Peptides against a protein of PDB entry 8PQO. Designs and how they scored, part 88

Target 1, 252 residues: chain A of PDB entry 8PQO
Amino acid sequence: VLLKEYRVILPVSVDEYQVGQLYSVAEASKNETGGGEGVEVLVNEPYEKDGEKGQYTHKIYHLQSKVPTFVRMLAPEGALNIHEKAWNAYPYCRTVITNEYMKEDFLIKIETWHKPDLGTQENVHKLEPEAWKHVEAVYIDIADRSQVLSKDYKAEEDPAKFKSIKTGRGPLGPNWKQELVNQKDCPYMCAYKLVTVKFKWWGLQNKVENFIHKQERRLFTNFHRQLFCWLDKWVDLTMDDIRRMEEETKRQ

## One batch from the design tools (peptide; made by RFdiffusion4, then SolubleMPNN)

Design b1_p16_4_s3 (from b1_p16_4, 10 letters changed)
Fold by OpenDDE base, seed 5:
Structure b1_p16_4_s3 (fold): chain B 252 residues (1-252), chain A 16 residues (1-16)
Amino acid sequence: as target 1 above (252 residues)
Amino acid sequence: PPATLELMFTVASLSI
């Protein structure tokens, strides 16, 4: 098991982020060719449990069409079905990813708290001390180009170049986080993403767990760069606007 | 095989 807490600081408010995240997820999913193909939504309903109140979703990603033929031919039954269970009780979210074949030997859990701070809280997820001492805190700086793979880099998604017309936020210079403390008119938040990766196959555990973390970090980095650079597209939207957009997308 | 699982996760991550 490998745990890391990714801390993503953004020059947006927690309330703004709720809209921006949903917009950016929808937009990113549309941009992926074959996005939505092989996705089965089993459950999408409100939930209330242990003081959490939000939306629960259970999706299955059928990867049979997305993997090479030789992989499909060699894959055991259920190996290409990925289950995603998500509890969205914003500002708290939890996602659990499992595989039918791997069962208890594979888990990706992503637990996120969105807080109106600069990533300074320790153990926001309230882990036991023994567990917390094994968590690596990883800061993602959306303005740091060195954290972005060259193949992922787009100038229109570079926070160091982007300036929001609607809000005046950006571009984000090298010291933007330090400067933000002195900018009373600019909101900020941190997404604390505790990522738990479990892969119990002997001899492959470390390799796969580290690989998954590398991919998650990459995903979080690129996504939040997009989210910020798309600020002018979503900042004036309401949650009702997002709901309408989602309904329209479901009808198409 | 390792490559199969790595690929599966990559595809899944892109879909999430």
Scores: peptide ipSAE 0.030, ipTM 0.693, DockQ to the pose 0.126
Fold by OpenDDE base, seed 4:
Structure b1_p16_4_s3 (fold): chain B 252 residues (1-252), chain A 16 residues (1-16)
Amino acid sequence: as target 1 above (252 residues)
Amino acid sequence: PPATLELMFTVASLSI
């Protein structure tokens, strides 16, 4: 098991982020050609548990069409079905990813708190002290180009170049996080993303767990760069606007 | 149905 807490600081408010996240997920999904293919939604309903209130979703990602034919032919039954269970109680979110074939031997859990701070809180997920000692805190700087793979880099998604016309935010210079403290009119937040990865195959555990974390970090970095650079597209949208956009997308 | 951030991870993991 490998745990890391990714801290993503953004020059947006917690309330703004809720809209921006939904918009950016929808937009990113549109950009993925055939990304929605093989997705089965089993459950999509409100939930309330232990004072947590939000939306629960259970999706199955059928990867048979997404892997090479030889992999599909050799894959055991259920190996290409990924289950995603998500609890969205913003500003708290939890996602659990499992695989039918691997069962208890595979788990990805992503727990996120969105806080109106600069990533200064320790153990926001309230882990036991012994468990917290094993968590690596990883800061993601969306303005740092060195954290972006060359193949992922797009100039239009570079926070160091982008300036929001609607809000005046950006471009984000090397010291943008420190400057936020002095900018009373600029909101900020941190997404604390605790990622738990379990891959219980002897000889491959550490390799696969580290690989998954590397991919998660890459994903979080790229996504939040997009989210910020798309600020002018979503900052004036309401949650009702987002819902309409989602409905329109479902009709296509 | 709309993809999630986690779906993007899945696609990315298969590309490697």
Scores: peptide ipSAE 0.035, ipTM 0.730, DockQ to the pose 0.210
Fold by OpenDDE base, seed 1:
Structure b1_p16_4_s3 (fold): chain B 252 residues (1-252), chain A 16 residues (1-16)
Amino acid sequence: as target 1 above (252 residues)
Amino acid sequence: PPATLELMFTVASLSI
């Protein structure tokens, strides 16, 4: 098991981020051709658990069409079905990813708290002290180009170049986080994303767990760069606007 | 339906 807490600091409020995240997910999904193929929504309902209230979703990603034919033919039953269970109680979210074939030997859990701070809280997910000792805190700086793969880099998605016309936020210089504390009119937040990866196959555990973390980090980095650079597209939208957009997308 | 943030990249990266 490999645990890392990714801390993504953004010059947006927690309330703004709720809109921006949903917008950016929708946009990213549109840009990914065929991403909706093989997605089965089993459950989409409100939930209440231990005082937590939100929306529960259970999706199955059928990856049969996403892999080469020879892989599909050799894959055991259930190996290409990924279950995603998500509890969205914003500002808290939890996603659990499992596989039918691997059962308890495979788990990706992503638990996110969105807090109106600069990533200074320790153990925001309230892990046991012994468990917390094994968590690596990883700061993602959306302005740091060195954290972006060259193949992923787009100038229009570079926070170091972008300036929001609507909000005046950006561009984000090398010391933007330190400068932000002096800007009383600029909101900020941190997404604390605790990622737990479990892959219990002998000889491959560390390799796969590290690989998954690498991909998650890459995803979080690119996504939040996009989210910020798309600020002018979503900052004036309401949650009702987002819901309408989602409904329109479902009809297509 | 749109993919969630968590699986979006994973599903895309597996696509050939």
Scores: peptide ipSAE 0.038, ipTM 0.730, DockQ to the pose 0.192
Fold by OpenDDE base, seed 2:
Structure b1_p16_4_s3 (fold): chain B 252 residues (1-252), chain A 16 residues (1-16)
Amino acid sequence: as target 1 above (252 residues)
Amino acid sequence: PPATLELMFTVASLSI
């Protein structure tokens, strides 16, 4: 098991982020080849549990069309079906990813708190002390180009170049986080993403767990760079606007 | 339905 807490600081409010996240997920999904293809939604319903109120989703990702033919032919039954159970009680979210074949030997859990701070809270997910000792805190700086793979880099998604016309935010210089503290009119938040990865295969555990974390970090980095650089596209949208957009997308 | 961020992650994680 490998745990890391990714802390993504953004020059947006927690309330803004809720809109921006949903917008950016939708846009990213449209831009991805085969976005939404092979996704089966089993459950999409409101839930209330232990004072947490939100939306519960259970999706199956059928990866048969997304892997090479030889992998598909050799894959055990259920190995290419990924189950995603998600509890979205923004500003708290939890996602649990499992695989039919691997069962308990595979787990990706992503627990996110969105807080109006600069990533300074320790153990925001309230882990046991012994568990918390094993968590690496990883700061993602969306302005740091060195954290972006060359193949992922797009100038239009570079926070160091982007300036929001609507809000005046950006570009984000090397010391933008420190400067943000002194800018009373600029909201900020941190997404604390505790990622738990378990891959219990002898000889491959550490390799696969580290690989998954690397991909998660890459995803979080690119996504939040997009989210910020798309600020002018979503900052004036309401949650109702987002819901309408989602409904329109579902009808297509 | 739109792919979630986590879905994109899962697909990326399986990509060699």
Scores: peptide ipSAE 0.035, ipTM 0.726, DockQ to the pose 0.226; fails the geometry check

Design b1_p16_4_s4 (from b1_p16_4, 9 letters changed)
Fold by OpenDDE base, seed 5:
Structure b1_p16_4_s4 (fold): chain B 252 residues (1-252), chain A 16 residues (1-16)
Amino acid sequence: as target 1 above (252 residues)
Amino acid sequence: SPATLEQMFLVAALSI
């Protein structure tokens, strides 16, 4: 098991992020080739449990068409079905990813708190001390180009170059986080993403767990760069606007 | 499909 807490600081408010995230997820998913294919939504309903109140979703990703032929041919039954269970109680979110074949031997869990701070809180997810001491805190700086793979880099998604017309935020210089403290008119938040990865196949555990973390980090980095650079597209939208957009997408 | 196993977690992770 490998745990890391990714802290993504953004020059947006927690309330703004709720809209921006939903918008950006929708856009990013549309831009992905083959996105939505093989996705089965089993459950999508409100939930209330242990003080949490939000939306619960259970999706199955059927990957048969998204893997090489030789992988599909050799894959055991259920191995290419990924289950995603998500509890969205914003500003708290939890996603659990499992596989039918791997069962208890495979888990990706992502728990996120969105807080109006600069990533300074320790153990925001309230882990036991013994567990928390094994968590690596990883700061993602959306303005740091060195954290972006060359193949992922796009100038139009570079926070160091982008300036929001609607809000005046950006571009984000090398010391933008430090400067933000003194900019009373600019809101900020941190997404604390605790990522738990478990892959219990002997000989491959460390390799796969590290690989998954690497991919998650890459994803979080790119996504939040997009989210910020798309600020002018979503900052004036309301949650009702997002709901209408989602319904429109479902009808098409 | 040009999709890879590496991209498998992209859509799932975006749903968070």
Scores: peptide ipSAE 0.036, ipTM 0.734, DockQ to the pose 0.097
Fold by OpenDDE base, seed 1:
Structure b1_p16_4_s4 (fold): chain B 252 residues (1-252), chain A 16 residues (1-16)
Amino acid sequence: as target 1 above (252 residues)
Amino acid sequence: SPATLEQMFLVAALSI
């Protein structure tokens, strides 16, 4: 098991981020083709658990059509079905990804708290001390170009170059986080994303777990760079606007 | 469509 807590600092408020995230997810997903095939939504309902209220979704991703025929033929039953269970109680979110075949030997869990701070809280997910000491805190700096793969880099998605016309935020210089504390008019937040990866196969555990973390980090980095650079596109939208956009997308 | 960042990861993986 490999645990890392990714802390993404953003010059937006927690309330703004709720809109921005949904917008950016929708926008980014438009460029992805074939992702909707084989997706089965089993559950989509409100939930209440331990004072947490939100929306629960259970989806199955059937990967049979996404792998070569020979892989599909050799894959054991359930091996190509990925279950995603998500509890969205913003500003808290939890996603659990499992596989029917691997059962308890495979787990990806992503738990996110969105807090109006600069990533200074320790153990925001309230892990036991023994568990927390094994968590690596990883700070993602969306302005740091060195954290971006060259193949992923786009100038129009570079927070170090972007200036929001609507809000005046940006560009983000090397010391933008330190300077932010002196800017009373600029909101800020941190997304604390605790990522738990378990891949209990002998000889492959560390390799796969590290690989998954690498991909998650890459995703978080690129996504939040986009989110910030798209600020002027979503900052004036309301949650109702987002819901309308989502409904319109479903009809297409 | 995916509603969360985590779901977007799966969509990206499935787009291959």
Scores: peptide ipSAE 0.094, ipTM 0.789, DockQ to the pose 0.153
Fold by OpenDDE base, seed 2:
Structure b1_p16_4_s4 (fold): chain B 252 residues (1-252), chain A 16 residues (1-16)
Amino acid sequence: as target 1 above (252 residues)
Amino acid sequence: SPATLEQMFLVAALSI
């Protein structure tokens, strides 16, 4: 098991982020090849549990069409079905990813708190001390180009170059986070993303767990760079606007 | 259905 808490600081408010996240996910999905293909939505309903109220989704990702034929032919039954269970009670979210074949031997859990701070809270997910001491805190700086793979880099998605016309935010210089503290008019938040990865397969555990974390970090980095650089596209949208957009997309 | 950031991970992983 490998745990890391990714802390993504953004010059947006928690309320703004809710809109921006949904918008950016939708846009990113449109831009990705095969986005939504092979996804079966089993459940999409509101839930209320232990004082948590939000939307619950259960999706199955069928990977049979996404892998080479020889892999499909050799894959054990259920190995190519990934289940995603998500509880979205923004500003708290939890996603659990499992596989039918691996069962308890495979887990990706992502728990996110969105807080109006600069990533200074310790153990925001309230882990036991024994567990928390094994969690690496990883700060993602969306302005740091060195954290971006060259193949992922796009100038139009570079926070160090982008300036929001609508809000005046950006560009983000090397010390933008420190400068942000002194800017009373600029909101800020941190997404605390606790990522738990378990891959219990002899000889491959560490390799796969680290690989998944690497991909998660890459995703978080690129996504939030996009989210910020798309600020002018979503900052004036409301949650109702987003819901309408989602419904329109679903109908297509 | 609401899209998730984690969904994007899976899509991206399959695209690599």
Scores: peptide ipSAE 0.060, ipTM 0.771, DockQ to the pose 0.168
Fold by OpenDDE base, seed 4:
Structure b1_p16_4_s4 (fold): chain B 252 residues (1-252), chain A 16 residues (1-16)
Amino acid sequence: as target 1 above (252 residues)
Amino acid sequence: SPATLEQMFLVAALSI
C-alpha cells in the first residue's frame, strides 16, 4: 500500500472551484474521443451518511474495447472491468476504484478536501497518527512547467502565460503563491487529495503502486492547469448552467 | 454518462 497526499493550490475560491471542476471535467471529456465508450452507469443518486450529504455514483468501465485483442483474449473474466464508486459531497469527495478479478488485491482510493487555505493543514483527512506517518505530502505547482511532461504541455493551458480577462488573475509567476497572501482580492484554495494505492501482486506491488501514483500526479497537474486556464469560460457560470450543459451533452 | 474527475484520470492512465 502506498499513500500520498497531493496538495494542489489554486487562485480560486472553494465555491468557484466547484463550478470549475465540473466544467473542466466535462470539457476534458469532450476532448477525449471515445473516452466514454464502455462506461456503464449503475447508480447515480443522492446519499446521506454520517453527516455527509452528496451525490453517489457507481460506474463500470468495460475495457475490453480499449485493450489489444491478444490482451482481451488472455484476460481472465472480470479482469477488464473496473468499478468506480464516487461520493461527491463537495467540498469533500471520495472515489474508490476496484477491479472484479483482483478483488481485494487492487484498490485506488482518492479522498479530497477542498479548503480555503494555502495547503498548510496537516492530516486534514484525520488519519491515525501511525497511518499519517506513512503519507508523503506532495505539492503540485500548476505554474511550474518542469512538472509537466513535454507531450502534455500546451501553451493555451500554461498558467504562467494565461491572464484571466474576467478576473484579472494570472499569469502565475514563480512566486505566485507567496504573492497571493498580499492580494486581498484574490481568493485561493487547496485541494488535499489523499491517494491510496494497493496492488497486492508479489514482485509487482511497489512498481505498480508507484506507477499509478505517477500517473495520478500527472493527471492532477494537467487537470488543474486546464481548470485555471479555462477560468474565463466557467467563472461566470452557475451550478444551474453546468447542469444545463451536462444535459445538452447527454442529448448529443 | 456523467463525467467524473477520476474517470478522466483513469482514461488517461489507460492511454499510457
Scores: peptide ipSAE 0.058, ipTM 0.768, DockQ to the pose 0.171; fails the geometry check

Design b1_p16_5_s1 (from b1_p16_5, 13 letters changed)
Fold by OpenDDE base, seed 2:
Structure b1_p16_5_s1 (fold): chain B 252 residues (1-252), chain A 16 residues (1-16)
Amino acid sequence: as target 1 above (252 residues)
Amino acid sequence: SLKNALHYIQLDSLTR
């Protein structure tokens, strides 16, 4: 098991982020090749549990079409079906990813708290001390180009170049986080993303767990760079606007 | 198409 807490600081408010996240997820999905191919939504409904109220989704990702033929032919039954269960009770979110074949031997859990701070809270997910001591805190700086793979880099998604016309935010210089503290008119938040990865296969555990974390970090980095650079597209939208957009997308 | 975006993990990003 490998645990890391990714802390993503953004020059947006927690309330703004709720809109921006939903918009950016929708937009990113549209832009990606394959656009949801092989995704089956089993459940998408409101939930209320233990004082937590939000939206529950259960999706199956069928990866058969996304892997090479030889992998598909050699894959055991269920090995290419990934289940994602997500509880979105913003500002708290939880996602649990499992595989039909590996069962208890595979888990990706992503728990996120969105807080109006600069990523300074320790153990925001309230882990036991023994567990918390094994968590690596990883700060993602969306303005740091060195954290972006060359193949992922786009100038239009570079926070160091982007300036929001609507808000005046950006570009984000090397010391933007430090400067943010002194900018009374600029909101900020941190997404604390605790990622738990378990892959219990002999000889492959560490390699695969580290690989998954690397991919998650890559995803979080790119996504939040997009979210910020798309600020002018979503900052004036309401949650009702987002809901309408989602409904329109479902009809397509 | 249920192009409802992955809230947290875009598996497509893993294959790229």
Scores: peptide ipSAE 0.076, ipTM 0.729, DockQ to the pose 0.150; fails the geometry check
Fold by OpenDDE base, seed 4:
Structure b1_p16_5_s1 (fold): chain B 252 residues (1-252), chain A 16 residues (1-16)
Amino acid sequence: as target 1 above (252 residues)
Amino acid sequence: SLKNALHYIQLDSLTR
């Protein structure tokens, strides 16, 4: 098991982020080839548990059409079906990813707290001390180009170049976080993403767990760069606007 | 949900 807490600082408020996240996910999904193909929604309903109230979703991603033929032919039954269970109780979110074949031997858990701070809280997810000492804190700087793979880099999604016309935020220079503290009119937040990865296959555990973390970090980095650079597209939207956009996307 | 779409994107990128 490998645990890392990714801390993503953004020059947006927690309330703004709720809209921006939903918009950016929708937009990113539209831009992906074959988006939605092989996705089965089993459950999409409100939930209330242990004082947490939000939306619960259970989806299956069927990867048979997404892998090479030889992989599909050799894959055991259920190996290419990924289950995603998600609890969205913003500002708290939890996602659990499992596989039918691997069962308890495979787990990706992503727990996120969105806080109006600069990523300074320790153990925001309230882990036991023994567990917390094994968590690596990883800061993602959306303005740092060196954290972006060349193949993922887009100039229009570069926070170091982007200037929001509607809000005046950006571009984010090398010291943008320090400067943010002095800018009373600019909101800020941190997304604390505790990622737990379990891949219990002898000889492959560390390799696969580290690989998955690398991919998660890549995803979080690219996504939040997009979220910020798309600020002018979503900052004036309401949650009702987002819901309408989602409905329109489902009809296409 | 839009959150699930993000994970789908990740999975898609892993299979490419």
Scores: peptide ipSAE 0.065, ipTM 0.734, DockQ to the pose 0.127; fails the geometry check
Fold by OpenDDE base, seed 1:
Structure b1_p16_5_s1 (fold): chain B 252 residues (1-252), chain A 16 residues (1-16)
Amino acid sequence: as target 1 above (252 residues)
Amino acid sequence: SLKNALHYIQLDSLTR
């Protein structure tokens, strides 16, 4: 098991992020060719459990069309079906990813707290002390180009170049986080993403777990760069606007 | 459209 807490600091408020995240997910999904292919939504309903209230989703990602033919032909039954269970009780979210074939030998859990701070809280997910000492805190700086793969880099999605016309935020210089403290008019937040990866195959555990973390980090980095650079597209939207957009997309 | 279903798994990003 490999645990890392990714801390993504953004020059947006927690409330803004709720809209921005939904917009950016929708936009990113539109940009993905065949992104909806092989996705089955089993459950999408409100939930209330242990004082947590939100939306629960259960999705299956059928990866048969997303893997090379030789992998598909050799894959055991259920090996290419990924289950994603998500509890969205914003500002808290939890996602659990499992595989039918791997069962208990495979788990990706992503637990996110969105806090109006600069990533200074320790153990925001309230792990036991013994567990917490094994968690690596990883700061994602959306302005740091060195954290972005060359193949993922787009100038229009570079926070170091982007300036929001609507809010005046950006571009984000090397010391943007320190400067935020002095800018009373610029909101900020941190997404604390505790990622738990379990892959219990002897000889492959560390390799696969590290690989998955690398992919998650890449995803978080790119996504939040997009979210920020798309600020002018979503900052004036309401949650009702987002819901309407989602409904319209479902009708298409 | 199930396009909005991609929260944390960008399948295309995993295969690229």
Scores: peptide ipSAE 0.078, ipTM 0.728, DockQ to the pose 0.146
Fold by OpenDDE base, seed 5:
Structure b1_p16_5_s1 (fold): chain B 252 residues (1-252), chain A 16 residues (1-16)
Amino acid sequence: as target 1 above (252 residues)
Amino acid sequence: SLKNALHYIQLDSLTR
């Protein structure tokens, strides 16, 4: 098991992020071919649990069409079916990913708190001390180009170059976080994303767990760069606008 | 795409 807490600081409010995240996911999905292919929604309902109130979803991702033919032909039964259970109680979210074939030997859990701070809270997910001491805190700086792979870099998605016309936020220079403290009118937040990865196959556990974390970090980095650079596209949208966009995306 | 699926999985998206 490998745990890391990714802390993403953004010059947006917690309330703004709720809109921005949903917009950016929908937008990114539109830019990809076959976005809804192989996705089966089993459950979509409100939930109440341990004081949390939100929306629960259970989806199956059938990855047979997403992998090379030789992988599909050699894959054991159920190996290419991924179950995603998600609890959205924003500003708290939890996603649990499992696989039909690997059962208890595979888990990806992503728990996110969105807080109106600069990533200064320790153990925001309230882990036991013994567990918390093994969590690596990883700060993602959306303005740091060195954290972005060359193949992922796009100038139009570079926070160091972007200036929001609607809000006046950006560009984010090397010291943007420090400067943000002095900008009383600019909101800020941190997404604390605790990622738990378990892959219990002897000889491959460390390699796969580290690989998954690498992919998660890459995704979080690129996504939040997009989210910020798309600020002018979503900052004036309502939640009703977002809901319509989500429905459109589901139909593609 | 697989990338799109990962986006939704990782970001707790489409929870509505």
Scores: peptide ipSAE 0.067, ipTM 0.748, DockQ to the pose 0.317; fails the geometry check

